Peptides against a protein of PDB entry 2AUS. Designs and how they scored, part 195

Target 1, 323 residues: chain A of PDB entry 2AUS
Amino acid sequence: ADIKREVIVKDDKAETNPKWGFPPDKRPIELHIQYGVINLDKPPGPTSHEVVAWIKRILNLEKAGHGGTLDPKVSGVLPVALERATRVVQALLPAGKEYVALMHLHGDVPEDKIRAVMKEFEGEIIQRPPLRSAVKRRLRTRKVYYIEILEIDGRDVLFRVGVEAGTYIRSLIHHIGLALGVGAHMAELRRTRSGPFKEDETLVTLHDLVDYYHFWKEDGIEEYIRKAIQPMEKAVEHLPKIWIKDSAVAAVAHGANLTVPGIVKLNAGIKKGDLVAIMTLKDELVALGKAMMSTQEMIERSKGIAVDVEKVFMPRDWYPKLW

## One batch from the design tools (peptide; made by RFdiffusion4, then SolubleMPNN)

Design b2_p24_1_s4 (from b2_p24_1, 10 letters changed)
Fold by OpenDDE base, seed 5:
Structure b2_p24_1_s4 (fold): chain B 323 residues (1-323), chain A 24 residues (1-24)
Amino acid sequence: as target 1 above (323 residues)
Amino acid sequence: SEKKRKEREKKVEEILKELEEESK
């Protein structure tokens, strides 16, 4: 998520009309909610689906979806996309995750050995999906990006771990326990990051949402509910971006594929097959799509399909048809 | 008011318990 992607400018003379669209910072509160994502602090106990159903009741919404299941007992960062933004969660499913875990060892192990063995689990690990997962129980490789030991207290090891999407921390702890020779289990787990969503000032509880919605509806104070909801564009910050001409926006919003002439600027390092966000020059999310070209091909070519548009988010009327 | 906040907090806890019971 934190990879600063270089921005390559293809058309330095491209301007945008300030009267067109609704930039993320300038949406009326009702429109902001319709294109919103909540960085929810999921409590332990309920399922991610129950929490989404509750948010829909609190905020009087028809649709919502979450950015990747947390188990009932797991707390922390659960992105919940609202209404017209509901399908932006597809950008968060493949995103890296961070957790803080408490591992309990089933025997005494010297701290130096704990530290040494846990460091060996950085990199590629082999995992078997748990029985309750809808995923076929095939052995699969996953990346552990980092392990940071926060505290060791006898048999209790508190650690931070950054992982590839769909890494099972319970299985990781089990394998660490086996490598230590004493066995281990996961005592506690909290998700501290889901792609661009982390523990920061945007993290809100279900109680906060109840209060903030009440302040808006009963007291006319929109500030709190506005701050509690992030623009849907937050949910794509970790993706490679392609910024398009105002003249291309309406076509893409109608479901047309992005062609090379519509590109103003783009991130470096796009590969064919990558999920990309198509943005306006005002950083509005138009659509998600599959790159049909590399960054280099999008620069060098004068024509062709750059992005196969998979999901449109922008309404068709925010930008005029200029064709 | 702090009283209204506590009443809303309690209502959230009650509904979270109901949802937990419905999921059993």
Scores: peptide ipSAE 0.022, ipTM 0.512, DockQ to the pose 0.464; fails the geometry check
Fold by OpenDDE base, seed 3:
Order: C-alpha cells, then structure tokens, then sequence
Structure b2_p24_1_s4 (fold): chain B 323 residues (1-323), chain A 24 residues (1-24)
C-alpha cells in the first residue's frame, strides 16, 4: 500500500464544477455512513460474519460486508464496508495482509537456527489449504513479503509477517515447525493490516461504535461517528487510479465503459487486465473496472474502451448528463 | 449452527447493554 504511484496528466486544462458530486470530506453524516468503511478492531471469539451482523444492528444498517475473513480466534483489522459501499470489499480481497503471530515450538531450537530458517520462508512458498477451508484443497504458491522476528523466548517466537492475500499463517507456522525439525503451532494471531487499513487512529472497537452512535442519536454529536467511519475511497487507495472528466462521470455512473477521451490523469504502470478505480477530479469513487489498455495505450490512443466497468458506486444523479 | 449464532448474538447484546450501563 505504501508504493507511491506516479500520476501522468493527459489533460492539464480539465476543471471540475464544485457544485457537482459529494467529495469524501463534504458528505453529510447520513451520506457518509451510506458510503462508509469501518476499520474495525475485531475482538477474538466471534466470526467475521457475526461481527458484521452486530455492526448492522448497532448502526441500524440494511447492508454491510467485510474485506476478508478473520478466523473466530483472530483479532485485529477487519474492514467493514457499509450500505452502498458494501461491494467495495472486492478491492480489499486481493490486497496484501500483515499479521503478528505467536508461534509455539514443540522442542528446543537454538535462536540462530530459528532466525536462519524463518528467513528462508521470505518469498514464494507452496501452501495446501487447511481441511476447514471452503477453498479447493489444491497446492498453490503464495508470496511472503517479509518476516520480522520481534521476540524469541525459549520455545515462543513472536513475529510480524506480510503476506499475499489468502496465505494461511497457521500453515506457514506448521511448515516452519517442520523445517526446524521439532514441529510448531500457532498460539496467537492478530491481523495488523489489510491493504490500506492498519492499526492507526482510525481503528475502532465495537464498544466505540456503540458509544459514538449513542452520542449522535441521543446527544446530536456527529463528530465521533463521522471519525469512526472512513469514506469508501479509503478502500481503493492501494489500486491504480484513473481520473475522468466531469462530462464522463454520469455515463460511467450509468454503467457505460470508460473511453479514452474521458481520461484526465492516470497512474503509471496499469496493465491490461488490472483492477482499476475510476475517480472524479474531486477524488470520488465512480466505479471499479478492468483495464482494457495499458497506461501507455491510454496515453497514445485518441479513442477506444480504456476500462470495462464492472461495479458502479456513484449515484446516477451526482453529476449531470453532458451527452 | 444457527442456534450457536443466536446464542453468540445474545451474548453481544448483553455486552452492549453492560457497556450502555457503564457509560451512564
């Protein structure tokens, strides 16, 4: 998520009308909730689906969805997309994850050997999904981006790990234990990151949500609940972006594909087939779609379909029809 | 099971109620 993507400007004269749309920072509280994502600190014990059901009750919502399942015993960062934003979780499913894990070894191993063997698990690993996974039990490659050992206390190893989406930390620990020759199991696990969502000032508990909703409904204080909910645009910060003309927004909001003339600026390094976020010049999310061209082709071509629009988020009436 | 889900939902309603009582 920390890779600054270069922005290439295609039309430096393109302006936006300040009267059109609802920028993330200017949404009324009800509209902010309708297009919101909570950075939830999931407690240990409940399933991710139970927690989503509770948030819907606390906040009196019709719809919500989570950005990637945490096991019942696993705590930490669970993005929960609300109402009209519910489908934005599709952008978070493929996003990298970070965890802090406690591994318990089943025998004594010298610290130098622990450090050496764990370093060998950085990079591409072969995983077999656990029996309890709804995923087909096929062997698959997954990337471990980094392993940082935080503490070693005899047989207990505390470590931070950055992984590709759908990497099973329990299976990683099992394989580390086999490589050490003594065996190991996962004692504790916390998720510290899910794409752009991390442990920061935006992380909130279920308790915080109860209190903040009460302050809004009973005391008329919206500040706390506003701060507890992130705009849906946060959930696409890690994606490559294409910014479009005001004249193209309503067409895309009606489900039309984005054509090359509608592009104002775009990120470098877009490839054909990439998931991209289509944005207004006010950084509002219009839609998610599949790139039909590279960044280079979108710059060089005067016409053609740039993005196949798959999921529209923006209402049809926020921008006028200019065609 | 749906029964275990309802029992957990009830426990959270109890926790939320305890928190509403502690915030008074």
Amino acid sequence: as target 1 above (323 residues)
Amino acid sequence: SEKKRKEREKKVEEILKELEEESK
Scores: peptide ipSAE 0.022, ipTM 0.568, DockQ to the pose 0.047
Fold by OpenDDE base, seed 4:
Structure b2_p24_1_s4 (fold): chain B 323 residues (1-323), chain A 24 residues (1-24)
Amino acid sequence: as target 1 above (323 residues)
Amino acid sequence: SEKKRKEREKKVEEILKELEEESK
């Protein structure tokens, strides 16, 4: 996820008007909340849906959504997109995840064998979705990007694991236990990453949100609640980006598809069919869409639909109509 | 209303305390 994508400049003379739009760092607090995402430390116990409902109650919001379900017993990183940003979660659903898991073995296994077998689970694994999943219960391949063993204490194995979205760690641990010949189960699980959201200074509890909202509403101190809410642009950091000229912004904000002449710069390695973020030159999220061209086609062509716009986020009035 | 807000906040704080006690 942290791979710096190369930026290809198509128009090096393109300027942006500083009077137009609201850059992520310059939003008034109310607007910041309307276009916000909380990096929530989900407590163990509640469902992800209950936690979203509580955030809506705490912050007096009409709408919110989460960036991928955590089981009730699972704690850690739950991105919660707010109000007008709610649908940015669609960018987070396919994003990679990281977990710290405690695996309990049902028998004694030499440490060297544990390490060797767990390393074999790096790469492609076959999984079946659990019964409780809304996903069709078809067999599917998932990627395990890495497994890092943190600690081995007899039958208890603490490990970090990076996985493709919709990899079931409980199923992974079950298969590791079978491969070890003794069986295993998941004792504990914490999510430490969901795409661009990780355990860092932006991670906040439900208690923090209560306190920070109180400080804002009762004491007039907005600093804490401002820091507790990330701009929606954070939720698209892992996506390939296309930056557009000011004259194209209003059209895209009205739901027009992005055409090649609107592109100022873009990330390398965009393929046809990729989910892409359409950005202003001030790094404001205009829309999410499906790439209709590769990066190379967007460079070489003078015209055509570059992105099929699926979801607009930017208000229609932030940039003037220049067409 | 501000009263309904404070009642909601208090109810959330109560639920969070219950969850902290259940997690011990």
Scores: peptide ipSAE 0.022, ipTM 0.479, DockQ to the pose 0.152
Fold by OpenDDE base, seed 2:
Structure b2_p24_1_s4 (fold): chain B 323 residues (1-323), chain A 24 residues (1-24)
Amino acid sequence: as target 1 above (323 residues)
Amino acid sequence: SEKKRKEREKKVEEILKELEEESK
């Protein structure tokens, strides 16, 4: 998520009409909610689906979805996409995750050995999905990006871990315990990051949402609920982006594929098959799609399908039809 | 009001507790 992507400009003279669209910072409160994502602090106890059902009830919403399941006992960062933004969760599902975990060892192990063995789990690990997972119980490789030991207190090891999506921390801890020779289990787990969503000032509780919705509906104060909901564009910050001409926006919003002439600027390092975000020059999310070309091909070619548009978010009427 | 806030907080806690019991 923190990888700064270079921006390559194809058309430095491309302008955008300020009257068209609704930039993320300029949406009326109702529209902001319709295109919103909550950085929820999920409490321990409920399922992620139950929490989503609660948010729908609290905010009087018809539709919502979460950016990756947390087990009932797991707390922390759960992105919840609202209403028209609900489908943006598909960008968050494959995103990296960070956790803080408490591992309890079943025997005494020297601290130096704990540190040495845990460092060996940085990189590629083999995992088996838990029994309760709907995922086929095939062995699979997952990436551990980093392990940071925060504290060692006898048999209790507090650590931060960055992982590829669908890495099971419980399974990681079990394997660490086996490698240490004493066994281990996961005592506590909190998710501290899900792609671009982290523990920061945007993290809100269910209680906060109840209060903030009340302040808006009963007291006419929209500021709190506005701050508690992030624009859907936040949920795609970690993706490579392609910015398009105003003349291309309405076509893409109607589900047309993005062609090369519509591109104003793009991130470096796009590969064929990558999930990309199609943006306006006002940083509005138009659609998600699959790159049909590399960045280099999109620069060199004058024509062709650059992106196969899979999910449209922008309404068809925000930009005029200019074709 | 602070009273209405506490009543809402309590209601959310009760519900979270019910959901925790149903998830066991």
Scores: peptide ipSAE 0.026, ipTM 0.492, DockQ to the pose 0.424

Design b2_p24_2_s1
Fold by OpenDDE base, seed 1:
Structure b2_p24_2_s1 (fold): chain B 323 residues (1-323), chain A 24 residues (1-24)
Amino acid sequence: as target 1 above (323 residues)
Amino acid sequence: SELRARNAELQALLEKALAKLEAE
């Protein structure tokens, strides 16, 4: 469940000027694309890198990046951040993932035993990254948040699984097969969720993007391409947020760290070291940064660095310099 | 079966999209 984070208001009198910035719902189509993220349904076959290259070609873009690699044979949810939003993918890399997997067992196992053993794999598991991964092959723990068996047909087990970022479903299935005593392999895999991106009405194919770009460029119809691209703010919905005064926005957009006096409201439960999104009062993403204080410290203190700003997204001119 | 069918559909859509890009 997306834990709804409580919002704590520090300054209830803070107002925002409606003439400043570009809220996600009010961006012209060209600006919307420059700060966009596509919820792509990645087809099986191509690499995530090849798919990003095709999107750049289809949409005539200079830059794009994906929100976490899918293996060539894996289909489903691949967030692709565009142009000026490209680096928002760093918010998606640590995000939880959901998959639907087809496991094939190498022997006959009673259904009750399958269900019992798979339930034991909820929680912390020990994994070794595969040889093909750029990640050092050290043993590590990963969280399996849930396993939901969808269908059992003899030796074929279809299941949904929610996992911590960088959990290898192929390795999980191998270990389940060992625990069942018969062995198993991953027959099919689809990613159904990557943080805030899921299988919903925002999920689009490469074919859809070709058609929608054509409707915009040849027919002057921007509606389809506008709906196919989410604002970059979607890619940070799962992060804890800090909302800042209009007077602090331009400083942060110039790369200044966020100080405590600039905070209007914030989510509960921020810890020192957390990745946080710095937002305007119009829910525009200004920057990503590392929390230097807890939520409680940001409330109680009158001064100090609240967030070490790591990546600015907002242009320097959207808000005036008020210093 | 459903997951395999969906994967096959997505592959066909990719091939169609690529064919459009080659014709431009």
Scores: peptide ipSAE 0.018, ipTM 0.396, DockQ to the pose 0.898
Fold by OpenDDE base, seed 3:
Structure b2_p24_2_s1 (fold): chain B 323 residues (1-323), chain A 24 residues (1-24)
Amino acid sequence: as target 1 above (323 residues)
Amino acid sequence: SELRARNAELQALLEKALAKLEAE
């Protein structure tokens, strides 16, 4: 999520009409909710699905979806996409995750040995999905980006860990315990990051949402509920982007594939098969799709399908049909 | 209001779900 991508400009003369669309900062509150994502602090206890159902009830929504399951006992960052934004969660599923974990050792180990062994688990690890996972139990590699030990108190080790999506922290802790020779288990787990969503001022509880909805509906105060909901564009900040001409927006919003002439600027390093976000020049999310060309091919070619559009988010009427 | 009654019901459901975790 933190990798800055270079932006390559293909058409430096492309302008955007300020009267078209609804930039993330200019959406009326109802429209903001329809295209919103909540950075929820999931409590321990309920399933991620139960929490999504509660958010739908609290906010009187027809649809919502979460950006990656947290186990019932796991708290912390659960992005919940709302209404028209519900399917933006597909961008968050492959995103990196961060956790704070409490590991309990089953024997005494010198602190220096704990630190040395845990450092060896940075990089590629082999995992088998747990029995309770719906994922087929095949051996797979996963990347551990970093391990930061926060505190060691006897047999209790508090640490921060950044991981590739679908890394099982419980399995990591089990393997660390085996490497230490004493065994270990996961005592506590909190997710502190899911791609662009982290523990910050945008993190809200279910209780906050109840109160903020009340303030809006009964007292007419929009400020709290507006701040509690992020624009759907937040959920794609970590993806490679392609920015398109105003004349191409309506076609893509109708489900047409993006062709090369519609591209104004794009991120470097797009490969064929990558998930990409198609954006307006006002940084509005039009659609998600699969890149059919590399960045280099999109620059060099004058024609062809650049992106196979998989999911449209933008309404069809925000930009005029110019065909 | 119907909204207040609904919010109170949702709060009670949340508290019940949290209490189940503390008992496990």
Scores: peptide ipSAE 0.013, ipTM 0.380, DockQ to the pose 0.049
Fold by OpenDDE base, seed 2:
Structure b2_p24_2_s1 (fold): chain B 323 residues (1-323), chain A 24 residues (1-24)
Amino acid sequence: as target 1 above (323 residues)
Amino acid sequence: SELRARNAELQALLEKALAKLEAE
């Protein structure tokens, strides 16, 4: 999520009409909710599915979905996409995750050995999914991006870990315990990051949502519920982006593939097959799609399909049909 | 009135669910 992507401009003269669309910061509260994502602090105990059902009840919503399951006992960052934004969770599933974990060792190990062995688990690790996982129990590789030991108190090791999507921290701790020769188990786990969503001022509880919805509906105060819900565009911040001309927006919103002439600017490093976000010049999410060209091909070519549009988010009427 | 009652009922259900989970 922290990868700053260079922006390459193809058309520096491209302008956008301020009367068209609804930029993320200019959506009426009802529309903001329809295209919203909550950075939820999931409590320990309930399933991620139960929490989504509660949010739907609290906010009187028909649809919602979460950006990646947390186990019942795991707390912390659970992105919940609302209503028309529900399918933006597809962008969050492959995103990196960060956790703070408490590992309990089953024997005494010198601190220097703990630190040395845990550092060896940075990089590619072999994991077997747990029995309870819907994922086929095949051995798979996963990346551990970093391990930061926060505290060591005897047999208790508190650490931060950044991991590839679908890395099982419980299995990581089990393997660390085996490597230490004494065994270990996961005592506590909190997710501190899911792609662009982290522990910050946007993190809200279920109680906050109850109160903020009440303030809006009973007292007419929309400020709290507006701040508690992020625009759906937040859920695609970590993706490579392609910004398109106003004249191309309605076509893409109707499900047409993005062609090269519609591109105004794009991120560097797009590869064929990458998931990309198609944006307006006002940073509105139009659609998600699969790149059919690299960044370089999109720069050099004058014609062709740049993106195979897989999921449209923008309504068809926000921009005029100009074709 | 109906919205307040619904929010209060939801809050009480949530608190009761959370309290049960803290006691496990």
Scores: peptide ipSAE 0.013, ipTM 0.373, DockQ to the pose 0.049
Fold by OpenDDE base, seed 5:
Structure b2_p24_2_s1 (fold): chain B 323 residues (1-323), chain A 24 residues (1-24)
Amino acid sequence: as target 1 above (323 residues)
Amino acid sequence: SELRARNAELQALLEKALAKLEAE
């Protein structure tokens, strides 16, 4: 998520009409909720689905969805996309994750050996999905981006780990235990990051949401509930972006594919087949789609389909039809 | 190629460690 992508400007003269659209920071509270994502601190105990159902009840919502399952016993960062933003969770499923884990060793191992062996698990690892997963039990590679040992207390090892989406920390700990020769199990797990969502001032509990909704509905104070809900654009910050002309926004909002002439600026390093976010010049999310060209092809070509639009988020009436 | 070789080596090490733990 912290990969700063270079921005290449294709049209430096492109302007945007300030009267069109609703920038993420300027939405009325009701509209902000309709296009919102909660950075929820999921408690241990309930399933991710139960927590989503509770949020829907607390906030009186028709629809919501989560950005990647946490097991019942696992706490921490669970992005919950609301109402019209619900499908933005598809951008979060493939995003990297960070966890803090407590590993319990089944035997005594010198700290130097623990540190050395755990460092060897940085990089590509082979994992087998657990029996209870809906995923076909095929051996697969996953990336461990980093392992940071926080504390070692005898047989207890507290560590931070950054991983590719769908890496099983329980299986990682099992393999570390085997490599140490004593065995190990996962005692505790907390997710501290899911793509752009992390443990920061935006992290809220279910109790916070109850209180903040009450302050809004009973006391007329919208500030707390407004701050507790992030704009849906937060959920795509980790994706490569393409910014489009005002004249192209309504067409894309109607489900038309993005063509090369509509591009104002774009991130470097887009490859054919990448998931990309189509943005307005006011940083509003129009749609998600599949890149049909590389960044270089989008710069060099004068015509053609740049993005196959898969999911529209923006309402059709926020920008005028200019075709 | 080198990452695949290292993963194969780690997997062989894990299988050897498992076989030792099952024999104890």
Scores: peptide ipSAE 0.000, ipTM 0.324, DockQ to the pose 0.013

